# Peptides against a protein of PDB entry 6MBK, part 105

Target 1, 240 residues: chain A of PDB entry 6MBK
Amino acid sequence: GFEMVNFKEEGFGLRATRDIKAEELFLWVPRKLLMTVESAKNSVLGPLYSQDRILQAMGNIALAFHLLCERASPNSFWQPYIQTLPSEYDTPLYFEEDEVRYLQSTQAIHDVFSQYKNTARQYAYFYKVIQTHPHANKLPLKDSFTYEDYRWAVSSVMTRQNQIPTEDGSRVTLALIPLWDMCNHTNGLITTGYNLEDDRCECVALQDFRAGEQIYIFYGTRSNAEFVIHSGFFFDNNSH

## One batch from the design tools (peptide; made by RFdiffusion4, then SolubleMPNN)

Design b2_p11_8_s1 (from b2_p11_8, 6 letters changed)
Fold by OpenDDE base, seed 2:
Structure b2_p11_8_s1 (fold): chain B 240 residues (1-240), chain A 11 residues (1-11)
Amino acid sequence: as target 1 above (240 residues)
Amino acid sequence: MELFPIEQSVF
């Protein structure tokens, strides 16, 4: 139904290989393919996670370290996904000096400085943890953990994290959704939900797509992307 | 496509 394509300006995206109709279920991603806080706990990061209060309290940081550990692991299941991620991001953490200077006259500068400060503090904390904590010894990043690594992972998670239900549907957790997050953004309604019966993320087509067309979805604010646990799908009438 | 990230908290 679709194929991965590297588009000139938009980077990697999905292209339809057949006609897809509006509201058609064209894409689903089982839980086992997701990078989640749970998969982080079940990885080489698990022992450290169990001992570090910040990893436990901040699922986004847990995902960032999970992403770094898997990137550093040649045999990681998620290598194909990780290779599709940008090497740099259009986030405040990557702003050049000139861009920051330009923003000094705006209120946005406070958010930029806040992100820099927070990320730097987190890096300093975890650098020490990785160097000194016994459960960090087996991490593939033990001898190579730079600010650039952390900046990349944090930016990857901030731009791609989603809220999904736990397996029993009782709570929500954070996830990176491979394949699905390759769809580039367009304005519209949220057409993605989570099917608890089949334990998978499901995406229906926002509009008709012809064979050869790029498939776009609306995923709103990624860090606040919430999936309806009971209804499967939520269609937000708010355009962004 | 990238979205503007939300700031992270520090403990």
Scores: peptide ipSAE 0.022, ipTM 0.642, DockQ to the pose 0.048
Fold by OpenDDE base, seed 1:
Structure b2_p11_8_s1 (fold): chain B 240 residues (1-240), chain A 11 residues (1-11)
Amino acid sequence: as target 1 above (240 residues)
Amino acid sequence: MELFPIEQSVF
């Protein structure tokens, strides 16, 4: 029903291969295909996760490290997904000096500076952990963990992490959702949910899409400023 | 449950 396409202005996205009707379930992603905090725990990162309080407390950081570990693993199940991720992002962590100066006149500047400082501190902390912790020896990051790596992973998670239920539905956890997160944004209603019965993420079409049209989704009611800070893009027609 | 990108909490 869809295919991955590199659109000139928007980068990678999904294109309909057939007509899709509004409200049609056109995309679903089973839990087993998601990158989650749980999959991180079950990966090579698991032993370190079990002993590091920060990884345990901050699922987003756990996802970032999970992403880095899988990226560094040639046989990772998620390699096809990881290869679709941008090498760089339009998030504040990648802003140049002129971009930061531009934002100084906006309410976003505080968040930008916070991201810089926090990411740097996190990197410094985990650099030490990776160098000294016994369970870090098994990580593919052991001999190569740069700030650029961490910045990339953090930005990937920042722009793509989603809240989903745990398998038993008793709690919420964080996940990266392959395929689905390739959909570019438009205004509308949230049409993505998690089906616990089938244990999958489900997306229904926001509108009719004809064969050959790009499929868009609505990421949520966010201001453009929030998208710039947290999603790494600006949507001119964002009414929220 | 609705799914959408969540902002990253700062350390």
Scores: peptide ipSAE 0.033, ipTM 0.701, DockQ to the pose 0.204; fails the geometry check
Fold by OpenDDE base, seed 5:
Structure b2_p11_8_s1 (fold): chain B 240 residues (1-240), chain A 11 residues (1-11)
Amino acid sequence: as target 1 above (240 residues)
Amino acid sequence: MELFPIEQSVF
């Protein structure tokens, strides 16, 4: 019912190939296709994860390293997804000097500087870990781990991470959701949730879309989006 | 400009 298209100005997005009605389940992504903290633990990163306190404590960093490891793996299942990701972002870590200078007059500057500092410190820490830890020897990024790599991965996760339930539904975990996150976003209500019975992320149409129209969704928060798990979907019934 | 805050701490 949809196809991936590279739209001008908006980048990759989904275009309807048929008419899609509001509230229609048009997109679902099984857990096995998600990049999660759990999939990170089950990947080549697993042994290191099991020994590193920061990876264990910070799921977002685990996802960042998972993303880097998979990007560095030619045979990674997620290569098609990773290749669609931006090479650069409009996040603070990519701000130009003039942009930072502009923000010096605002309260946002403190958050920017904090992000710079913390990211740099994390990079330095993990650079040492990757160089010295025995379980890092088999990582595909062993000999190629730059700050630019880490900045990219952190920014990718920061802009695309989502909260989903664990498989047993007892806890929440973090996930990148391929295909779904290719949808461009508009204002509206969250129409994405997680179906534990079928173990998949589900997205229903925010409005009617005609064949040939770009499909927009509302992901909620720009980072660490919370989906409807137990309360059902929110629909904008006025978007006809 | 949009900010994307995320906790990035070192242990």
Scores: peptide ipSAE 0.036, ipTM 0.665, DockQ to the pose 0.038
Fold by OpenDDE base, seed 4:
Structure b2_p11_8_s1 (fold): chain B 240 residues (1-240), chain A 11 residues (1-11)
Amino acid sequence: as target 1 above (240 residues)
Amino acid sequence: MELFPIEQSVF
């Protein structure tokens, strides 16, 4: 029902290959296709994860390193997804000096400085960990871990991480959702949820789309918040 | 898709 297309101004997006009706389930992504904290634990990062308290405590950082490790792995299952990610972002970590100076007059400056400081400190910490920890020796980034790498990974996670339920539904975990996160944004209502019965992320159409039209979704306002994909989102039988 | 960044902390 859709295809990935590189749109000139918006980058990669999804285009309808047929007419899609509002509220139609047009896209689903099984858990096994997601980049999650669990998949990070089960990857080459697993041994280090098991020994590093920060990776264990901060799932977003775990995802960032997972993303970096998979990017550096030619045979990674997620290479097709990673190749669709921007090489640069419009996040604070990419602001030019003039942009930062402009923001000094705004309340956003605290968040910007916090992000800079935290990211720099994290990089310094993990640079040392990667250089010295025995379980880091097999990581693809062992000999190539730059601030630019970390900035990119952190920004990727910041802009794309989602909360999803664990497999048993007892807790929440963090995930990057390939293909789904290629949908560009429009105003509207959140139309994505997690179906625990089928163990998949599900997205229903925000509106009618005709064949050949770009499919947009609304992923809400995620200012300093994580996007939560709720289980049972589609169980509201609005039988209208 | 790019969303608003979330803050990260350091231990």
Scores: peptide ipSAE 0.036, ipTM 0.705, DockQ to the pose 0.050

Design b2_p11_8_s2 (from b2_p11_8, 6 letters changed)
Fold by OpenDDE base, seed 1:
Structure b2_p11_8_s2 (fold): chain B 240 residues (1-240), chain A 11 residues (1-11)
Amino acid sequence: as target 1 above (240 residues)
Amino acid sequence: MPLFPIEQSVF
């Protein structure tokens, strides 16, 4: 029904290989394909996670380290996904001096500096952890963990993390949703939700798409993190 | 690409 295409201006996106009708379930991603806090706990990162309070308290950081570990693993299942991620981001962590100067006249500067400071402190903390903690010895980042790596992973997670239900539906957890997050954005309604019965993220078409057209989704006015759980399917008719 | 900054802290 669709294929991955690298669009020059938009980066990777999905293109329809056939006609897709509005509200058609064209894309689903089972939990087993998601990068989650749970998958991080079940990975080589698990032993360290179990002993580090910050990883346990901050699921986004756990995802960032999970992403880094998998990136450093040639045989990682998620290599195809990771390779589609931008190498750099338009986030405050990548702002140049001129961009920062421009923001100095705005209230946003405080948030930028806070994020930068926090990220730097996190890096310093985890650099020490990776170098000294017994459970870090098996991590593929052991000899390759730079600030550039960390800011990339953090930025990747910040821009792509979503809240999904836990397997039992009792809580929410954070996830990166491969393939789905490759859809570029357009104005419209949220057409993504999580199907607990089938244990998968589901996306229905926002509109009709013809074969050869790029498939766009609406990421909403809220953060991605709020989408899957809190937004569900925002159709005029909750028939989905 | 959406930008959804989340406050990050060190405990």
Scores: peptide ipSAE 0.025, ipTM 0.664, DockQ to the pose 0.047
Fold by OpenDDE base, seed 4:
Structure b2_p11_8_s2 (fold): chain B 240 residues (1-240), chain A 11 residues (1-11)
Amino acid sequence: as target 1 above (240 residues)
Amino acid sequence: MPLFPIEQSVF
């Protein structure tokens, strides 16, 4: 019912291959296809994860390292997904001096500075961990862990992480949702949820889409500041 | 993209 397409201005997105009706379940992603904190624990990162309190406490960082490890692994199951991710982002971690100066007039500036500070600290910490921790020797990024790598991974996770239930539904965990997160944003209602019975992320169509049209989803009610911080862009027509 | 904003934990 859909195909991945590279749209000139929006990058990769999904295009309908047939008419899709509003509220039609057109896309689902089983848990086994997700990049989760659990999959990170079960990966080459697992031994280090089990020994590092920060990885254990911060699921977003665990996902970032999971993403980096899988990117560095030619045989990773998620290579097709990773190859669709942007090489760079418009997130604060990529802002030039002039962009930061512009944001000084906005409410986002404090969050921008916090991101810079936190990311720099995290990188410095984990650089040392990767260089010194015995379990880090197993990581494919052992000899190649730059700030550019880290800011990319952090930005990828920041812009794409989702909360999903654990398998037993007792807790929430963090996940990257391949294919689904290729949908570009529009105004509307959230039409994505998690079906625990079938153990899958489900997306229903926000509106009718004709064959050949790009499929958009709504990421939620966010301010421009939240878009800048969490999504890396301004949404001029944001009515929320 | 995330369905909702997720606050980044402070290191």
Scores: peptide ipSAE 0.029, ipTM 0.723, DockQ to the pose 0.100
Fold by OpenDDE base, seed 3:
Structure b2_p11_8_s2 (fold): chain B 240 residues (1-240), chain A 11 residues (1-11)
Amino acid sequence: as target 1 above (240 residues)
Amino acid sequence: MPLFPIEQSVF
C-alpha cells in the first residue's frame, strides 16, 4: 500500500503505508488506465489522427493533443490524473528572458532556440488544421487552442512520456503512466517493466521501505536528445 | 515528479 503525499522539497510523491520489501510488486497500472497513442486514436481525436500525417508520425504530438482534448473534457476518465500534473514546467519552453539571456553565452542556447522554433511551427501548423479540417470541428479545442495550451501539453508529454509495448507486443508505442509517474527518482536499477500476459505496467521495490517512507524508483539514464524516452520497460524477448 | 526534457523533433 501507498498514498500520494506532497513532500516539502520534492513535491508530490508516493509514501508507503506498510512495510514493502525489496523486489516486491507494490505498484501495477493496467493498459486501460494509460494515456497512449492508441487511446488517442480511439478518442475524439481519432478521425483527425487518421488523416494527419504529422500526428501519425509523431506519437509525442499525438499524446499532447490527446492530453489537451481530455483536459478540456469534464467527463474524461483521466481528469483525476490530469489534475495532478504541474501547471508549469522548468523546461526551456518556460524560460524567461533573463534565463535565455544567461544561456546566450553557452552552447545550450541553440537547443533552446530550436525547441522554441519547432514548438512554434507545430502550433502554427495545428492551429490551421484545427480551424480548417472537418474532423477538428468536434474537438473541444476548436474554439480554444492557444500557444500556452500547446506549450503545456508538449512539456507534459516531454517530461513524462514512456516507451511501452503495443498490446500484441510486436511494436513499441508511447504512453503516460498515471500514478506510477508520481514516484520520485533515485539512483539505482530499473525496477519497472511491462507484463504482456497481464497487460500492465509493473513496478517492484528497489529496496526495503518502511511504513511512512517515501518510495523512490530509478527512471534510468536518459539523453536530452532522445526522441523516445524509455523508463525501463523490459520486453520478455530479452531472455538474457 | 521527474523532469525529462527532450529536444522536439522537426516535422
Scores: peptide ipSAE 0.022, ipTM 0.664, DockQ to the pose 0.055
Fold by OpenDDE base, seed 2:
Structure b2_p11_8_s2 (fold): chain B 240 residues (1-240), chain A 11 residues (1-11)
Amino acid sequence: as target 1 above (240 residues)
Amino acid sequence: MPLFPIEQSVF
């Protein structure tokens, strides 16, 4: 019902290959296709994860390293997805000197500096871990781990991570959702939920789309865009 | 397009 297309201004997005009606389930992504904290634990990163308190405590960093390891792995299942990710982001970590100088007159500068400082500190910590920890020896990034790599991975996760239920629905975990996160944003209602019975992320159409039209979804705010485990879909008005 | 940024956890 859809195809991936590189749009001139918006980058990669999804285009309908047939008419899609509002509220139609047009997209679903099984758990096995997601990049999750659990898939990170089950990857080459697993042994290091099991012994590093920061990876265990910070799922976003676990996802960042998972993303880096898979990017560096030619046979990774997620290579097609990773190749669709931006090489750079509009996050504070990518602000140019002139942009930072401009922001010095605003309150935003404190957040920018904080993010820079935190990310640099994390990089320094994990650089040492990767160089010295026995369980880092098999990581494909063992001999090449730059700040640019880490900045990219952190930014990728920061802009794309989602909360989903665990397989048993008892807790939440973090995930990158291929295909779904390819949809560009529009205003509207949250039309995404998680179906625990079928163990998949599901997205219904926000509106009618004709064949050839780009498919848009509403991400909502992060607090509202989190999956409602008990309700699945969330269709309340999001004024944010 | 990337989703709206989520605040990064720190240590």
Scores: peptide ipSAE 0.029, ipTM 0.719, DockQ to the pose 0.066

Design b2_p11_8_s3 (from b2_p11_8, 4 letters changed)
Fold by OpenDDE base, seed 5:
Structure b2_p11_8_s3 (fold): chain B 240 residues (1-240), chain A 11 residues (1-11)
Amino acid sequence: as target 1 above (240 residues)
Amino acid sequence: MSMFPIEQAVF
């Protein structure tokens, strides 16, 4: 019912190949296709994860390292997804000097500096971990871990992470959702939820889409993208 | 694609 298309101004997106009706379930992504904290634990990163309290405490960082490890692995299952990710972002970590100077007169500068400081500290910490920890020896990034790598991974996760239930539904975890996150953003209601019975993310159409039209969704702020557990879809009028 | 940055926690 849809195809991936590279739109000139918006980058990769999904285009309808047939008419899709509002509220029609047009897209679902099984858990096995997601990049999650759990999949990170089950990857080559697992041994290090089990020994590093920061990775354990901060799921977003775990996802960032998971992303880096998979990117560095030619045979990674997620290579097709990773190749669709931007190489650079419009996040504060990529701001130019002039942009930062412009923001100095605003309250936003404090958040920017905080993010720079935190990210730099994290990089310094993990650089040492990767160089010295025994369980880091098997990581494909062992001999190549730059700040640029970390900045990219952090920004990727920062802009794409979602909250989903654990497999047993007892807790929430963080996930990158391939294919789904290729849908470009529009105003509307959250039309994505997690179906625990089928163990998949499900997305219903925000509106009618005709064949040939780009399919837009409202995924809100990624950091606040918490999907409804056990109750279907969450329809809230969030801003973006 | 829209991007929504978040602040990372300090450790």
Scores: peptide ipSAE 0.023, ipTM 0.634, DockQ to the pose 0.049
Fold by OpenDDE base, seed 4:
Structure b2_p11_8_s3 (fold): chain B 240 residues (1-240), chain A 11 residues (1-11)
Amino acid sequence: as target 1 above (240 residues)
Amino acid sequence: MSMFPIEQAVF
C-alpha cells in the first residue's frame, strides 16, 4: 500500500499507493530485517565485539560500527537501506562554526560540547582499536576509518535507533528499522509498536491517507527511543 | 528525512 519516493527537501519518504485508513496496519518489519545489536554480534564485527568492552556496553556504538561495516560491504543485505540514509545530518556534530558560536549563548551549548567531546574520544579510541586489535584486521574499516565516517554513523544511529524487545521479550535492545524509518515525521501520537507474537515492528496509520499522499508518522522527538511494546498505540503517554 | 537526535551513551 506504499512506495518509496524521494521527496523534494524531505528526502526519501513513503507514499501511499492506495487509500489508507487511520489505525490501519499498513507497515510491518520483521526482526530479521532490522539492524540490531544482535545482528552486529553476528556480523564481521562479531569477533571484535566479543573482545571490546565498550562495544559490549554501548549498543549505540555497536550499531554505529555495524552500520559502517555493512556500508563498506558491497554484498551487505542492508545496502538498499544504507543507500537511502542521508550523507549528512542536522545534528550537532555537523554544526558549523557560526552555529556553535551562536549556541554559546544558549543552554544547548553544553550538550553540543559534550557530544563533540564524547564522539571525538570514541573515534580516537576505536581508531586505535581498529589499527591494533587482531580481530579488527579483517574489518573493512581498517584502512579507511575517518572521523567523517564515524560522525556519520553515530549521527545515523543517534537519529534512528529504537528500543525493541529481545526475541524472548525479557529485555530491550537497540535497532535500526529499515523501511519504517523512511517515514517522515509529523506531530501526533506514536503508532508503532513491536508485536512479539509475530516478531515484527508494526506501524498503524496515524490518520487517513489518500492514494498519492506522503505517509507521515510520529516517532516522537527521539528523546525516548522506546517503542510501545505492551501498551496501546494511541494512549496519551505514547506521545513524546 | 526529518530525524531527531537521541541521547548518546557516554564512555
Scores: peptide ipSAE 0.023, ipTM 0.638, DockQ to the pose 0.071
Fold by OpenDDE base, seed 3:
Parts: structure tokens; sequence; C-alpha cells
Structure b2_p11_8_s3 (fold): chain B 240 residues (1-240), chain A 11 residues (1-11)
């Protein structure tokens, strides 16, 4: 029903290969395809995760290291997904000196410096952990863990992490959602939820799309975005 | 592709 396409102005996105009707379930991603805190725990990172309080407390950092480990693993299941990720990001961690100088006259500079400083501190901490912790010896990044690597991973997670339910639905966890996160944004309503019965993310069409049209979704406010837990996606269009 | 930033938890 869709294909990945590089659009001239928007970069990569999804294009309909057939007519899709509003509210039609056109895209779903099973849990097994997601990069989650749980998949991190079940990976080569698992032993270290079990021993490091920061990894346990901060799921976003766990995802960042999971992403780095999988990127460094040529046989990783997620290689096709990782190859779709940007190599650089338009985030404060990538600001050039001139951009930082420009922001010195604004209140934003404090946030930029804070993020940079905190990220650097995290890197320094985990660099030491990776060099000294016995369980880190099995990590593919053991001999090559640079700040640039960490910056990339943190930025990838920062821009793409989503909140989803755990398998039993009792808690929430963080996930990167391959394929789904390729959709570009438009204004509208949230049309993505998590189906616990089928254990998958589900996305229904915001509107009618014709074959050949780009498929857009509404991400809402990403900082506050949570997936709706349901036994089947229901989009109540308030048909007044 | 999505580029929506989410604030990272920090320590």
Amino acid sequence: as target 1 above (240 residues)
Amino acid sequence: MSMFPIEQAVF
C-alpha cells in the first residue's frame, strides 16, 4: 500500500501505491521490529544494563547505546533501519561556533550549553564505564566509542523516541519505530496507537490519499506524545 | 522523516 520515496523538499517519506481511505489501517509495526529498552536488555548490552544504574534509570540512554551497538554489528537485524537514519542532525549538539555565537544574545544559549554540558558529562561517565566494566568487553563499541558516536546516538533517540506500552500493558517504555518514523508530518489528529492484542503499533490514515500521493501523519507534540493503548484502533472522528 | 525533538532526561 506504500513505498519509501525521497521527496524533493521533505526528504524521505512514504508514498501511497494505491488509494487509501481515511481511517484505513495502512501501516502497522509489530513489537518484534521495534528498538526498545527491552530489546536493549535482551541484546549484548543486557549484562551491562543490569549492572549500571544510569542505563536502568534512563531509557533514552539505554536506547542510545542499543543503537550504537546495533550500528556497530554488521549482522544486526536493524541495519536496514539504521541506514535510513540521518548521519547528522539539526540539534543543538551539532551547532557550529557561529550558530552558538548568534545565540549568545538569546535565552536559548542556556539550554544549548546545558544540553552540551550534560551530554559531555554522560559521555565521560560511560567512556569510563566502557573502559573498566567487565560486561563492556563484549560490546562492539569497546575499542571505538567517541563523542561523535554518542552525540549521534543521543540525537537519534531524542528526535525519534516514542512512548509505548510494555508487553503486558502495565507500564510504559521507550521505542524507536522503524518504517513508521519515516512518515512526514502534517497538521491533524493523532492516528497512531498501540494494539496490545496483536502487540503492534497501528497507524490509520488521517485522510484520503490517492495512489502516488505522499502519506502524512500528525505527530502532535512529540515531547508529550504517547501512544493510545487499545485492543483495536478506534479513531472517533467526531462526525457532528 | 521525523525530526521532532524530545527533551532528553539528564543527570
Scores: peptide ipSAE 0.025, ipTM 0.643, DockQ to the pose 0.063
Fold by OpenDDE base, seed 2:
Structure b2_p11_8_s3 (fold): chain B 240 residues (1-240), chain A 11 residues (1-11)
Amino acid sequence: as target 1 above (240 residues)
Amino acid sequence: MSMFPIEQAVF
């Protein structure tokens, strides 16, 4: 009922190929298609993950390295997804000198500097790990791990990570959700949940969409976007 | 797709 389209101003998005009614389940993504902390552990990154305390403690960084490893792997299952990701982001890590100078007069400058400092420190740490750790030898990053690579991956995860339940529903984990995250943003309610019985993310239409219209969703703040395990969907105008 | 800046966890 939809197709991926590259829109002029908004980049990639989803366009309806038929009429879709409000609250209709039009999109679902099985767990096997998600990039998760678990899929990172099961990838070439697994051995390093098992021995690095930071990768274990920080699922967002694990996802960032998972994303980089898969991007560098020509036979990766996620190549089609990765190719649709932006090459640059509107995050502070991509602010130009003039933008930073403008923000020097605002309270936001402290957050910008903090993010720069933190990301640089992370890069320096993992650069050393990748160069020296025995379990990093099989990573496609060893001979080509730049700050630009790390900045891109961190920004990709920062803007696209979601909390989903583990397979048994006992805990939450982090995931990038291909196809679903290509829906551009609009104001409204979160209409995405996780169906544990079918082990898939499910998205219902926020409103009626006619054939040929772009499909929009509300995903709020992605890093704080949570799936409600027991209730499924959010139907309140909550900020995340 | 336009994304919003979000805070990042650090070690």
Scores: peptide ipSAE 0.027, ipTM 0.671, DockQ to the pose 0.049

